# Designs tried in a protein design run: peptides against a protein of PDB entry 4Y8H. Part 34

Target 1, 196 residues: chain A of PDB entry 4Y8H
Amino acid sequence: TSIMAVTFKDGVILGADSRTTTGAYIANRVTDKLTRVHDKIWCCRSGSAADTQAIADIVQYHLELYTSQYGTPSTETAASVFKELCYENKDNLTAGIIVAGYDDKNKGEVYTIPLGGSVHKLPYAIAGSGSTFIYGYCDKNFRENMSKEETVDFIKHSLSQAIKWDGSSGGVIRMVVLTAAGVERLIFYPDEYEQL

## One batch from the design tools (peptide; aimed at target 1 T20)

Design b2_p25_4_s1 (made by RFdiffusion4, then SolubleMPNN; from b2_p25_4, 16 letters changed)
Fold by OpenDDE base, seed 3:
Structure b2_p25_4_s1 (fold): chain B 196 residues (1-196), chain A 25 residues (1-25)
Amino acid sequence: as target 1 above (196 residues)
Amino acid sequence: SSERKKINEILEKARELAKKTGLRL
């Protein structure tokens, strides 16, 4: 897996590859690793497909209940719920999560939750087996307050490089753009990103 | 209680799916 989330001037963009594996083998399946937990709060998933889906489902359910009682939750609140679940179940879960969201008060925010269940707020985050290959690239090329187009290009190039080197990453690149204007899904195919 | 039941349902379904597929991201 190669996943990332990047804050930019108008909000935040999540990105992910789509490859799945079974043991040491590549599974002949394309999955969506970008998962909605609230209208403008999403997550990137790595690790066990079942574990990460269960965590996301629980968070989504919790945030629905929260909304009914208290109104729209913040991204920080969502990250806290993810953190609690990942930390309290660390011995039984294999889950790496990036939480990203947008609201008018806090704008775009990114929280990374690595194995172990710590939480870190960052301007951008990368995770998954492919991320090990692109720390240097991302550090060199990330800038604060990029445009939407610049951010899409940054994510596309970053994930393309990760996929190039990580056998556990591949397929399509999916993105979700979260802004005041709403939610937008993007998809890029190998014919596009392999040439970068 | 209802929340706990819902959480347990989600976890059980996830465990069943994990056993069936063994898929990793």
Scores: peptide ipSAE 0.347, ipTM 0.796, DockQ to the pose 0.634; fails the geometry check
OpenDDE base, seeds 1, 2, 4, 5: peptide ipSAE 0.325, 0.346, 0.338, 0.346; ipTM 0.779, 0.792, 0.786, 0.796; seeds 1, 2, 4, 5 fail the geometry check

Design b2_p25_4_s2 (made by RFdiffusion4, then SolubleMPNN; from b2_p25_4, 18 letters changed)
Fold by OpenDDE base, seed 2:
Structure b2_p25_4_s2 (fold): chain B 196 residues (1-196), chain A 25 residues (1-25)
Amino acid sequence: as target 1 above (196 residues)
Amino acid sequence: SSMKKEIQKKLEEARKKAKETKLRL
């Protein structure tokens, strides 16, 4: 897996590859690792497909309940719920989560929740097995308050490099753009990003 | 709480599924 979320001028963009594995084998399945937990709160998932899906489902349900009682939750609230679930169950699950969301008050925010269930608020986060190959690239090329286009390009190039080197990453690159204007899903195929 | 029990149940089901399928992202 190669996943990332990047805050930018107008919000946040999540990005992910689509490869799944089973043991030592690549599964012939294109998975969506970008998962909605609220209208403008999404997550990137790595680790156990089942564990991360269950966690996301629980968070989604919690946030729906929260919304009915208190209104739209903040991204921080969502990250807190993820953190609690991951931390409290760390001995029995394998989950790496990046939470990203947009609201008018806080704009785009990114929270990374690595194995163990700690939570870290960052201007951008990368995770998954492919992330190890792109720390240097991301550090060099990330800038605060990029445009949408610059951010899409940054994510596309980053994930392309991760996929190039990580056998557990590949398929399509998906992105979700969260801004005041709404939610936009993007998809990029190998023929495009392999040429970068 | 009822919510906590439901959460644990879902996690247990997920763990079972994870062990069976071994699908990883």
Scores: peptide ipSAE 0.367, ipTM 0.798, DockQ to the pose 0.840; fails the geometry check
OpenDDE base, seeds 1, 3, 4, 5: peptide ipSAE 0.347, 0.364, 0.351, 0.355; ipTM 0.785, 0.790, 0.785, 0.777; seeds 1, 3, 4, 5 fail the geometry check

Design b2_p25_4_s3 (made by RFdiffusion4, then SolubleMPNN; from b2_p25_4, 18 letters changed)
Fold by OpenDDE base, seed 2:
Formats: structure tokens, sequence, C-alpha cells
Structure b2_p25_4_s3 (fold): chain B 196 residues (1-196), chain A 25 residues (1-25)
């Protein structure tokens, strides 16, 4: 897996590859690793497919309940729910989560929750087995307050590089853009990103 | 609480599925 989320001028963009594995094999399945937990709060998932899906489902339900009682939750609130689940069940779960969201007050925010259930707020985060190959690239090329287009390109190039080197990453690159204007889903195919 | 119990059941089922399929992202 190669996943990332990047804050930018107008919000935040999540990105992910789509490859799944089963044991030592690549599964013939294109998985959407970008998962909605609220209208403008999404997450990137790595690790166990079942574990991360369950966690996301629980968070989604919690946030729906929260919304009905208190209004729209903050991204930080969502991250705290993820953190609680991951930390309290760290001995049994294999889950790496990047939480990203947009709201008018806080704009785009990114929280990374690695194995163990710690939580870290960052201007951008990368995770998954492919992330090890792109720390240098991302550090060199990330800038705060990029445009949407610059951020899409940054993520596309980053994940393309990760996929080149990580056998556990591949397929399509999906992105979700969260801004005041709404939610936009993007998809990029190998024929495009392999040429970068 | 009932909520905690529900959550744990969901996670247990997920663990079972995880072990059966070994599907990873």
Amino acid sequence: as target 1 above (196 residues)
Amino acid sequence: SEEKERIQKILEEARKKAEETKLRL
C-alpha cells in the first residue's frame, strides 16, 4: 500500500493506490483505500483490509451519531475516535490510518495514526509499505499552501514513485479532494502515472 | 456498555475475516 494525505491552500487531498494482497500473492482486486467516514472527513487505510474496514465502519457510525446530537464533527474528533479504537485494540488489529478532513474553521487537516494507535497532526502524511520509498521525494517537493493542481501533481508523482518500487502497491491511483466546494474523486491509471 | 460490546463483536468478526482471507491493503 501507498497512501498519503496532503493539506493545501483550499483544503486537503487524500491519495492511494489500489493493490491488495492475500498472503504472499497479489490479489486480483482493485480496492478503494480511501474511505468516507463523514461528508468531508475521509481516511486512507493500510494493513488488514477487514480490520481497517471495521474500524472505519465504527467511526462512520460514531460520527453519524455525533452529528445527530451535536452537529458536524471536526477532523480532530474523527481522528480521536480512530485513535481510541486503534490504541485500545492495538494488540489485535493491524491498521494504519491517515485521517483527513475539511471544515470551514480548521480548513484541511491531516492526522496520521500508525500501528500502535498514536496520533500525529501533520501538514501531510504518507504511510504504507510504499511510503518508505518516497520520504525523500515528499520532503523535497512538498510545499505548504499549494494549489489544487500542484497538490494533485505532487500526490500523483509521489505515489507513482512508491508504486515503482513497492511490489505491494499498484493499480490505479485514487484521490479525494476535500474543500469548501465539496468532494471530488479522481482516478489515474497506470498508463498515465507510469510515465511520470 | 452495549456500545462497547457491539464494537468488540464487530472487531472480532473482522479479525476472523482477516485470518480467513489474509487480505491486506
Scores: peptide ipSAE 0.648, ipTM 0.953, DockQ to the pose 0.860; fails the geometry check
OpenDDE base, seeds 1, 3, 4, 5: peptide ipSAE 0.536, 0.644, 0.644, 0.634; ipTM 0.929, 0.953, 0.953, 0.951; seeds 1, 3, 4, 5 fail the geometry check

Design b2_p25_4_s4 (made by RFdiffusion4, then SolubleMPNN; from b2_p25_4, 19 letters changed)
Fold by OpenDDE base, seed 3:
Structure b2_p25_4_s4 (fold): chain B 196 residues (1-196), chain A 25 residues (1-25)
Amino acid sequence: as target 1 above (196 residues)
Amino acid sequence: EKEKEEIKKKLEEAREEAKKTGLRL
C-alpha cells in the first residue's frame, strides 16, 4: 500500500493505490483504500483490509450519532475516535490510517495514526509499505498552500514513485479532494502515472 | 456498554474475516 494526504490552499487531498495482497502474493483485486466516514472527513487505510474496514465503519457510525446530537464533527474529533479504537485494540489490529477532512473553520487537516494508535497532526502524511521509498521525495517537493493542480501532481508523482519500488503497491491511483466546494473523486491509470 | 459490545463484535467479525481471506492493503 501507498497512501497519503496533503493539505493545500483550498483544503486537503487524499491519495491511494489500489493493490491488495494475500500473504506474499498480489491479489488480483482492486480495492478502494479511500473511505468516507463523514461528508468531508475521509481516511486512507493500510494493513488488514478487514480490520481497517471495521474501524472505519465504527467511526462512521459514531460520527453519524455525533452529528445527530451535536452537529457536524471536526476532523480532530474523527481522528480522536480512530485513535481510541486503534490504541485500545492495538494488540488485535493491524491498521495504519490517515484521517483527512475539511471544514470552514479549520480548513484542510491531516492526522496520521500509525500502528500502535498514536495520533499526529501534520501538513501532509504518507503511510503504507510504499511510503518508505518516498520520504525524501515528499520532503523535497511538498510545499504549503499549493494549488489543487500542484497538489494533485505532487500526490500523483509521489505515489507513482512508491508504486515503482513497492511490489505491494499498484493498480490505479485514486484521490479524493475535499474543499468548501465539495467532494471530488479522481482516478489515474497506470498508463498515465508510470510515465512520470 | 452497548456501544463497546457492538465494537467488540464488529472487530471480532473483522478478525475472523481477515483470517479467512488474509487480504491486506
Scores: peptide ipSAE 0.336, ipTM 0.754, DockQ to the pose 0.816; fails the geometry check
OpenDDE base, seeds 1, 2, 4, 5: peptide ipSAE 0.315, 0.325, 0.324, 0.334; ipTM 0.742, 0.745, 0.745, 0.749; seeds 1, 2, 4, 5 fail the geometry check

Design b2_p25_5 (made by RFdiffusion4)
Pose (drawn by RFdiffusion4):
Structure b2_p25_5 (pose): chain A 196 residues (1-196), chain P 25 residues (1-25)
Amino acid sequence: as target 1 above (196 residues)
Amino acid sequence: SLTQEEKDWLQSLKDKYADELTSSL
């Protein structure tokens, strides 16, 4: 997997490849790794497909219940529910999850939750096996308060490289845009991003 | 902290999705 989330001027963008692996075999070339847990709180999933789906479903349930009783949860609250599940079940889970959301007060936020269940709030986050190949590129090219178009390009170029070098990444690049204007889904095909 | 019921639920969902993925192959 290759996954990342990036905060910018108007909010946050999540991005991911679409490859599911069963050994060297590509079980699914068009996977959607970007998953809604609330209207404007989404996550990027890496690691075990079963674990991360089970976790995301439970988190969506908790936040739906939270919304019924207390109104819209913060992105920090969503990340805390993911952490509680990942930390308390660390022996049985293989889940690398990035949580990203938009709040009118807080604008865009990114929380990354690596294997052990720790929580890290960051301007941007990259994860998944393919992310190792783009630490150098992303650290060199990221800047705060980028525009929407600049952020889409940063993500497109970053995941293009992660896919190029990582055999466990591929297919299409999917992105989810989170702003006060709503939610936008973007998709980029190999013939576009490969030759970047 | 998580209840025993919530932990069992997580395990049940994991088993379900693992079985669905194996069947799809």

Design b2_p25_5_s1 (made by RFdiffusion4, then SolubleMPNN; from b2_p25_5, 13 letters changed)
Fold by OpenDDE base, seed 5:
Structure b2_p25_5_s1 (fold): chain B 196 residues (1-196), chain A 25 residues (1-25)
Amino acid sequence: as target 1 above (196 residues)
Amino acid sequence: MLSEEEKKELEELKKKYEKEFLESL
């Protein structure tokens, strides 16, 4: 798995590969590693698919309830809910979660929740088995306030490198763009990114 | 450069991924 979220000038973009690994087998399927928990609050998931899906479902329910009572939650609120659930279940979870969202006040925000249930706000975050291979690349190439196109390219190149070196990553690259204009879904195929 | 057979395989893969992607939204 290779996942990341990147803040940029107009919001935030989440990106993920789609490869599914079950034991020693690799399946070329579209895995739901990018998951909606609110209109403009999404997460990237790595680790136990069933466990992280359950957490995401619970978060989505709580945010829907929150919205009905108090209005649209902030990205920080969503990250806090994830953090508490991950912490409470840390002994039974193998989970790396990145929470990302957009609102008009805070713009694009990224929160990473590593194993153990801590939470960290960052301008961008990477996780998954493929992330080990791209820390250096991301550090050298990330810039604040990039354009949408620059950010898409940054994520595409980063995940391409992760996929190149990580046997547990592959398939298509999916992205979700969160801005004031709405939500946009992107997909890139191997013939597009393997040449980078 | 991809052969005609490789192009067909790639197209089928794209269709598969697109379908699964849409279903995952």
Scores: peptide ipSAE 0.027, ipTM 0.420, DockQ to the pose 0.018
OpenDDE base, seeds 1, 2, 3, 4: peptide ipSAE 0.016, 0.025, 0.026, 0.022; ipTM 0.392, 0.423, 0.419, 0.510; seed 4 fails the geometry check

Design b2_p25_5_s2 (made by RFdiffusion4, then SolubleMPNN; from b2_p25_5, 14 letters changed)
Fold by OpenDDE base, seed 1:
Structure b2_p25_5_s2 (fold): chain B 196 residues (1-196), chain A 25 residues (1-25)
Amino acid sequence: as target 1 above (196 residues)
Amino acid sequence: MLSEEEKKELEALIAKRRAELAASL
């Protein structure tokens, strides 16, 4: 798995590969590792697909209850719920989660929640088995307040490099763009990103 | 912090998702 989320001038973009593995085998399916927990709050999931899906389901439910009582939650609130679930169940969970969201007050925000259930706010985050191959590339090429197009290219190139070296990553690259204008899904196929 | 009851609910949900995942492979 290779996942990342990047803040930019107008909001935040989440990105992920789609490869599914069971042990040493690659399953004949395309997985979506980008998961909605609120209108403009999403997460990237790595580790146990079952564990992270369960966590995301609970967070989504919690945020719906929150909305009914207090209005739209902040990205920080969502990250706090993820953190609580991951930390309190850390002995039984295998989960690496990146939470990203947009609101008019805070703009685009990214929170990373690694194994153990800590939470860290960052301008951008990378995770999954493929992330180990792209720390240097991301550090060199990330810039604050990039345009949408620059950010899409940054994520596409980053994940392409991760996929090139990580046997557990591959398939299509999916992205979700969160801005004031709304939510946009993007998809890029191997024929395109393998040439980068 | 989650209560013990909430932790059990999470465990049950994880178990359900594991079963669904296994069945889909």
Scores: peptide ipSAE 0.025, ipTM 0.601, DockQ to the pose 0.805
OpenDDE base, seeds 2, 3, 4, 5: peptide ipSAE 0.020, 0.023, 0.021, 0.023; ipTM 0.586, 0.604, 0.606, 0.615; seed 3 fails the geometry check

Design b2_p25_5_s3 (made by RFdiffusion4, then SolubleMPNN; from b2_p25_5, 14 letters changed)
Fold by OpenDDE base, seed 3:
Order: sequence, then structure tokens, then C-alpha cells
Structure b2_p25_5_s3 (fold): chain B 196 residues (1-196), chain A 25 residues (1-25)
Amino acid sequence: as target 1 above (196 residues)
Amino acid sequence: MLTEEEKQKLKELIAKYKAEREAAL
């Protein structure tokens, strides 16, 4: 898996590859590594598909109940719920989560929750097996307050490089753009990103 | 804070999803 989330001028963009591994079998089948937990709060998932799906389902349910009682939750609130689940169950879970969201007050925010259940607020985050290959590239090329187009290109290039070297990453690159204007879903196919 | 019911539901969902699919992301 190669996943990332990047804050930019108008909000935040999440990105992920789509490859799934089952034992020794590798499938380029599209997978749900970008998961909605609220209208403008999403997460990137790495690790166990079952564990991370269950976590995301619980968070989504909790945030729905939260909304009914208190109104729209902040991205920080969502991250805290993910943290609680990941930290309290760290001995039984294999989960790496990036939480990203947009609201008018806080704009785009990114929280990374690595194995163990710690939380780190960052301007951008990368995770998954493919991330090990692109720390240097991302550090060199990330800039704060990029345009939407610049940020899409940054994510596309970053994930392309991760996929190139990580056998557990591949397929399509999916992105979700979260801004004041709403939610936009993007998809990029190998024929495009392999040429970068 | 999560309720005890939500925490229990997590365990049930993990078991369900592991039974349906064993995949790594």
C-alpha cells in the first residue's frame, strides 16, 4: 500500500493506490483504501483490510451519532476516535491510518496514526509499505499552500514513485479532494502515472 | 469517548470481515 494526505491552499487531498495482497496473491483490483467517515472527513487505510475496515465503520457510526447530538465533528475529533480504537487495541490490530478532513474554521487538516496508536498532526503524511521509498522525494517537493493542480501532481508523482518500487502497491491511483466546494473523486490509471 | 457497545461492535466486525476476506493493504 501507498497512501498519503496533503493539505493545500483550499483544503486537503487524500491519495491511495488500489493493490490488494492476499497471501502470496497480488491483485490490482480496486480496493477501498480511501474511506469516508463523515461528509468531509476521510481516511487512508494501510495494514489489515479487515481491521481497518472495522475501525472505519465504528468511527463512521460514532461520528454519525456525534453529529445528531452535537453537530458536525472536527477533523481532530475524528482523529481522536481513531486513536482511541487503535491505541486500546494495538496488541490485536495491524492498522496504519491517515485521517484528513476539511471544515471552514480549521481548513484542511491531516492526522497520521501509525501502528501503536499515536497521533501526529502534520501538513502532509505518507504511510504504507510504499511510503518507505518516497520520504526523500516528498520532503523535497512538498510545499505549503499549493494549488489544487499542484497538489494533485505532487500526490500523483509521489505515489507513482512508491508504486514503482513497492511490489505491494499498484493499480489505479485514487484521490479525494475536500474543500469548501465539496468532495471530488479523482482516478488515474497506470498508463498515465507510469510515464511520470 | 467510545461506548462499551461500540468497542464490542468493533470486535464483531473484525471477526466478520476476517471471515469474508483476508487481505492486506
Scores: peptide ipSAE 0.376, ipTM 0.886, DockQ to the pose 0.563; fails the geometry check
OpenDDE base, seeds 1, 2, 4, 5: peptide ipSAE 0.260, 0.345, 0.333, 0.338; ipTM 0.847, 0.882, 0.870, 0.870; seeds 1, 2, 4, 5 fail the geometry check

Design b2_p25_5_s4 (made by RFdiffusion4, then SolubleMPNN; from b2_p25_5, 13 letters changed)
Fold by OpenDDE base, seed 2:
Structure b2_p25_5_s4 (fold): chain B 196 residues (1-196), chain A 25 residues (1-25)
Amino acid sequence: as target 1 above (196 residues)
Amino acid sequence: MLSEEEKEELKKLIKKYEEELRKSL
């Protein structure tokens, strides 16, 4: 798995590969590692698919009830819910989650929740088995307040490199763009990103 | 970030929602 989320001038973009590993088997089918928990709050999931899906479901339900009572939650609130659930279940969870969202007040925000259930606010975050191969690349090439196009290219190149070196990553690259304008879904196929 | 008191309140709320979720699914 290779996942990342990147803040930029107009919001935030989440990106993920689509390869699924089940034991010794690798499936290159399209897998959704980008999960909606609120209109403009999404997450990237790595680790146990079942466990992280359960957490995401609980968060989504919580945020729906929160919205009905208090209005739209902030990305920080969503990250806090994720953090608490991950921390409470840290002994039984193998989960790395990146939470990203957009709102008019805070703009694009990224929170990473690694194993153990801590939470860290960052301008961008990477995770998954493929991330180990691209820390240097990302550190070198990330810039704050990039344009949408620059950010898409940054994520595409980053994940392409991760996929190149990580046998557990592959398939298509999916992205979700969160801005004031709304939600946009992008997809890039191997024939395109393998040539980068 | 949330205070310790806010975290405790959040935990209680999460437990409630988890129970409701279990019933609804």
Scores: peptide ipSAE 0.064, ipTM 0.672, DockQ to the pose 0.064
OpenDDE base, seeds 1, 3, 4, 5: peptide ipSAE 0.033, 0.021, 0.020, 0.039; ipTM 0.620, 0.564, 0.528, 0.619

Design b2_p25_6 (made by RFdiffusion4)
Pose (drawn by RFdiffusion4):
Structure b2_p25_6 (pose): chain A 196 residues (1-196), chain P 25 residues (1-25)
Amino acid sequence: as target 1 above (196 residues)
Amino acid sequence: LVDSSDERKEEMEEWKNEKIEELDE
């Protein structure tokens, strides 16, 4: 997997490849790794497909119940529910999750939850096996308060490289845009991003 | 993502359902 989330001027963008692996075999070339847990709180999933789906379903359920009793949860609250599940069940889970959301007060936020269940709030986050190949590129090219177009390009170029070197990444690049304007789904095909 | 065996998928469905039942309590 190759996944990332990036905060910018108007909010946050999540990005991911679409490859599911069963050994060297590509079980699914068009996977959607970007998953809604609330209207404007989404996550990027990596690691075990089964674990991350089970976790995301539970978190969506908790936040739906939270919304019914107390109104819209913060992005930090969503990340805390993910952490509670990942930390308390660390022996049985293989889940690397990035949580990203948009709040009108807090604008865009990114929380990354690596294997042990720890929580890290960051301007941007990268994860998944392919992310190792783009630590150098992303650290060199990220800047705060980028525009929407600049952020789409940063993600497109970053995941293009992670897919190029990582055999466990590929297919299409999917992105989810989170702003006060709503939610936008973007998709970029190999003929576009490969030759970047 | 790394795909899982059927056994592991079933274990994770059971685990999820148990966690959702705890929230309903």

Design b2_p25_6_s1 (made by RFdiffusion4, then SolubleMPNN; from b2_p25_6, 15 letters changed)
Fold by OpenDDE base, seed 3:
Structure b2_p25_6_s1 (fold): chain B 196 residues (1-196), chain A 25 residues (1-25)
Amino acid sequence: as target 1 above (196 residues)
Amino acid sequence: MVAESEEKKKEREEFAKKLKEELEK
């Protein structure tokens, strides 16, 4: 898996590959690793599909309950719920999760939650087995307050490089753009990003 | 990402049910 989330001028963009594996084998199934937990709060998932789906489902439920009582939750609140679940169940979970969201007050925010269940707020985050190959590239090329187009290109190039070197990554690149204007879903196919 | 088996699906659903109950407290 190769996943990332990047804050930019108008909000935040999440990105992920779609490859699914079965042990040492590559499965034909395409997995959506970008998961909605609230209207403008999403997550990127790596590790166990079952474990991370369970966590995301619980967070989504919690945020629905939260909304009914207190109104729309912040991205920080969502990240806190993820962190708590991952930390309390760290002995039984294989989960690397990036939480990203947009609201009018805080704009785009990114929180990374590694396997141990800590939480870190960052301007951008990368995770998954493919991320090890692109730390240098991302550090060199990330900039604050990029445009939407620049950010899409940054994510596309980054994930393309990760996929190139990581056998556990591949398929399509999916993105979700979260801004004041709403939610936009993007998809890029191998014929396009492999040449980058 | 590793594909989910039917057995793991059941385990996940049971786990989710338990955690939802805990969060409602």
Scores: peptide ipSAE 0.128, ipTM 0.681, DockQ to the pose 0.715
OpenDDE base, seeds 1, 2, 4, 5: peptide ipSAE 0.124, 0.098, 0.111, 0.127; ipTM 0.710, 0.674, 0.689, 0.689

Design b2_p25_6_s2 (made by RFdiffusion4, then SolubleMPNN; from b2_p25_6, 11 letters changed)
Fold by OpenDDE base, seed 1:
Structure b2_p25_6_s2 (fold): chain B 196 residues (1-196), chain A 25 residues (1-25)
Amino acid sequence: as target 1 above (196 residues)
Amino acid sequence: MVAESEEVKEERKKWKEEKIEELEK
């Protein structure tokens, strides 16, 4: 898996590959690793498909209850719920999560929750087996307050490089853009990003 | 991302249901 989330001038963009593996074999199955937990709060998932889907489902339900009682939750609140689940159940879960969201007050925010259930707020985050290959690239090319187009290109190039080197990553690159204007889903196919 | 067996999937489903029940209290 190769996943990332990047804050930019107008909000935040999440990105992910789609490859799913089974044991020692690379499956022909693809998975949407970008998952909605609230209108403008999404997550990137790595590790166990079953574990991360369960966690996301629980968080989504929690945030629905929260909304009914207190109004729209912040991204920080969502990250806290993820953190609690991952930390309290770390002995039985294999989950790496990046939480990203947008609201008018806090704008775009990114929280990374690696194995073990710690939480880290960052201007951008990368995770998954493919992330090890692109730390250097991302560090050199990330800039704060990029435009939407610059951020899309940054994520596309980053994930393309990760996929190139990581046998456990591949398929399509999906993105979700979260801004004041709403939610936008993007998809890029191998024929396009392999040529970058 | 790793896809697990049906047995593991069922275990996680049960776990999820338990956690949701806890939230409803």
Scores: peptide ipSAE 0.616, ipTM 0.951, DockQ to the pose 0.825
OpenDDE base, seeds 2, 3, 4, 5: peptide ipSAE 0.609, 0.610, 0.615, 0.606; ipTM 0.951, 0.951, 0.952, 0.950

Design b2_p25_6_s3 (made by RFdiffusion4, then SolubleMPNN; from b2_p25_6, 15 letters changed)
Fold by OpenDDE base, seed 3:
Structure b2_p25_6_s3 (fold): chain B 196 residues (1-196), chain A 25 residues (1-25)
Amino acid sequence: as target 1 above (196 residues)
Amino acid sequence: MIAESEEKKEERKKWAEKKKKELDK
């Protein structure tokens, strides 16, 4: 898996590959690793498909209940719920989660939650087995307050490089753009990103 | 991302349902 989320001028963009492997290390399945937990709060998932799906399902329900009682939750609140689940069940879960969201007060925010269940707020985050290949590239090329187009290109190039070197990553690159204007889903196919 | 057995998937679904019910209390 190669996943990332990047804050930019107008909000935040999540990105992910789609390759799913079995125990035999066969990439025979495509998975949408970008999962909605609230209108403008999404997550990137890595690790166990079953574990991360369960976690996201619980969080989504939690945030629905939260909304009914207190109104729209912040991205930080969502990240806290993810953190609690991941930390309290760390012995039984294989989950790496990036939480990203947008609201008018805080704009785009990114929280990364690695296996141990810690939480880290960052301008951008990368995770998954493919992320190890692109730390240098991302550090060199990330800039704060990029445009939407610049951010899409940054993510596309980053994930393309990750996929190139990580056998556990591949397929399509999906993105979700979260801004004041709403939610936009993007998809890029190998023929487009492999030559980057 | 790793896809698990149907058994594990079902176990995790049950776990999630349990956790959601706890939130309703």
Scores: peptide ipSAE 0.689, ipTM 0.959, DockQ to the pose 0.776
OpenDDE base, seeds 1, 2, 4, 5: peptide ipSAE 0.685, 0.671, 0.677, 0.678; ipTM 0.958, 0.956, 0.957, 0.957

Design b2_p25_6_s4 (made by RFdiffusion4, then SolubleMPNN; from b2_p25_6, 15 letters changed)
Fold by OpenDDE base, seed 4:
Structure b2_p25_6_s4 (fold): chain B 196 residues (1-196), chain A 25 residues (1-25)
Amino acid sequence: as target 1 above (196 residues)
Amino acid sequence: MRAESEEKKKEREEFAKKLKEELDK
């Protein structure tokens, strides 16, 4: 898996590959690793599909309940819920989660929750087995307050590089753009990103 | 990302119930 979330001028963009692995390594299945937990709060998932789906489902439920009682939760609140679940169950979970969201007050925010259940707020985050190959690239190329297009390109290039080197990453590159304007889904196919 | 088996799916569902109970406390 190769996943990332990047804050930019107008909000935040999440990105992920879609490759699914099995005991035979590469499966034919394509997995959507970008998961909605609230209107403009999403997460990137890595590790066990089962474990991360369980976490995301519970968070989504919690945030729906939260919304009905207190209004729209902040991204920080969502991240805290993820953190608690991952921390309390760290011995039984294989879950790497990046939480990203947008609201008018805080704009785009990214929180990374690695194995163990710690939480770190960052301008951008990368995770998954493919991330090990692109730490250097991302560090050199990330800039704060990029445009939407620049950020899409940054993520596309980053994930393309990760996919190139990580056998556990591949398929399509999916992105979710979270801004004041709403939610936008993007998809890029190998024919496009492999040539980068 | 590792695909879940049918067995793991069941385990996930059970685990989700536990997590839900913890979160609702």
Scores: peptide ipSAE 0.205, ipTM 0.697, DockQ to the pose 0.661
OpenDDE base, seeds 1, 2, 3, 5: peptide ipSAE 0.186, 0.177, 0.190, 0.193; ipTM 0.700, 0.677, 0.692, 0.689

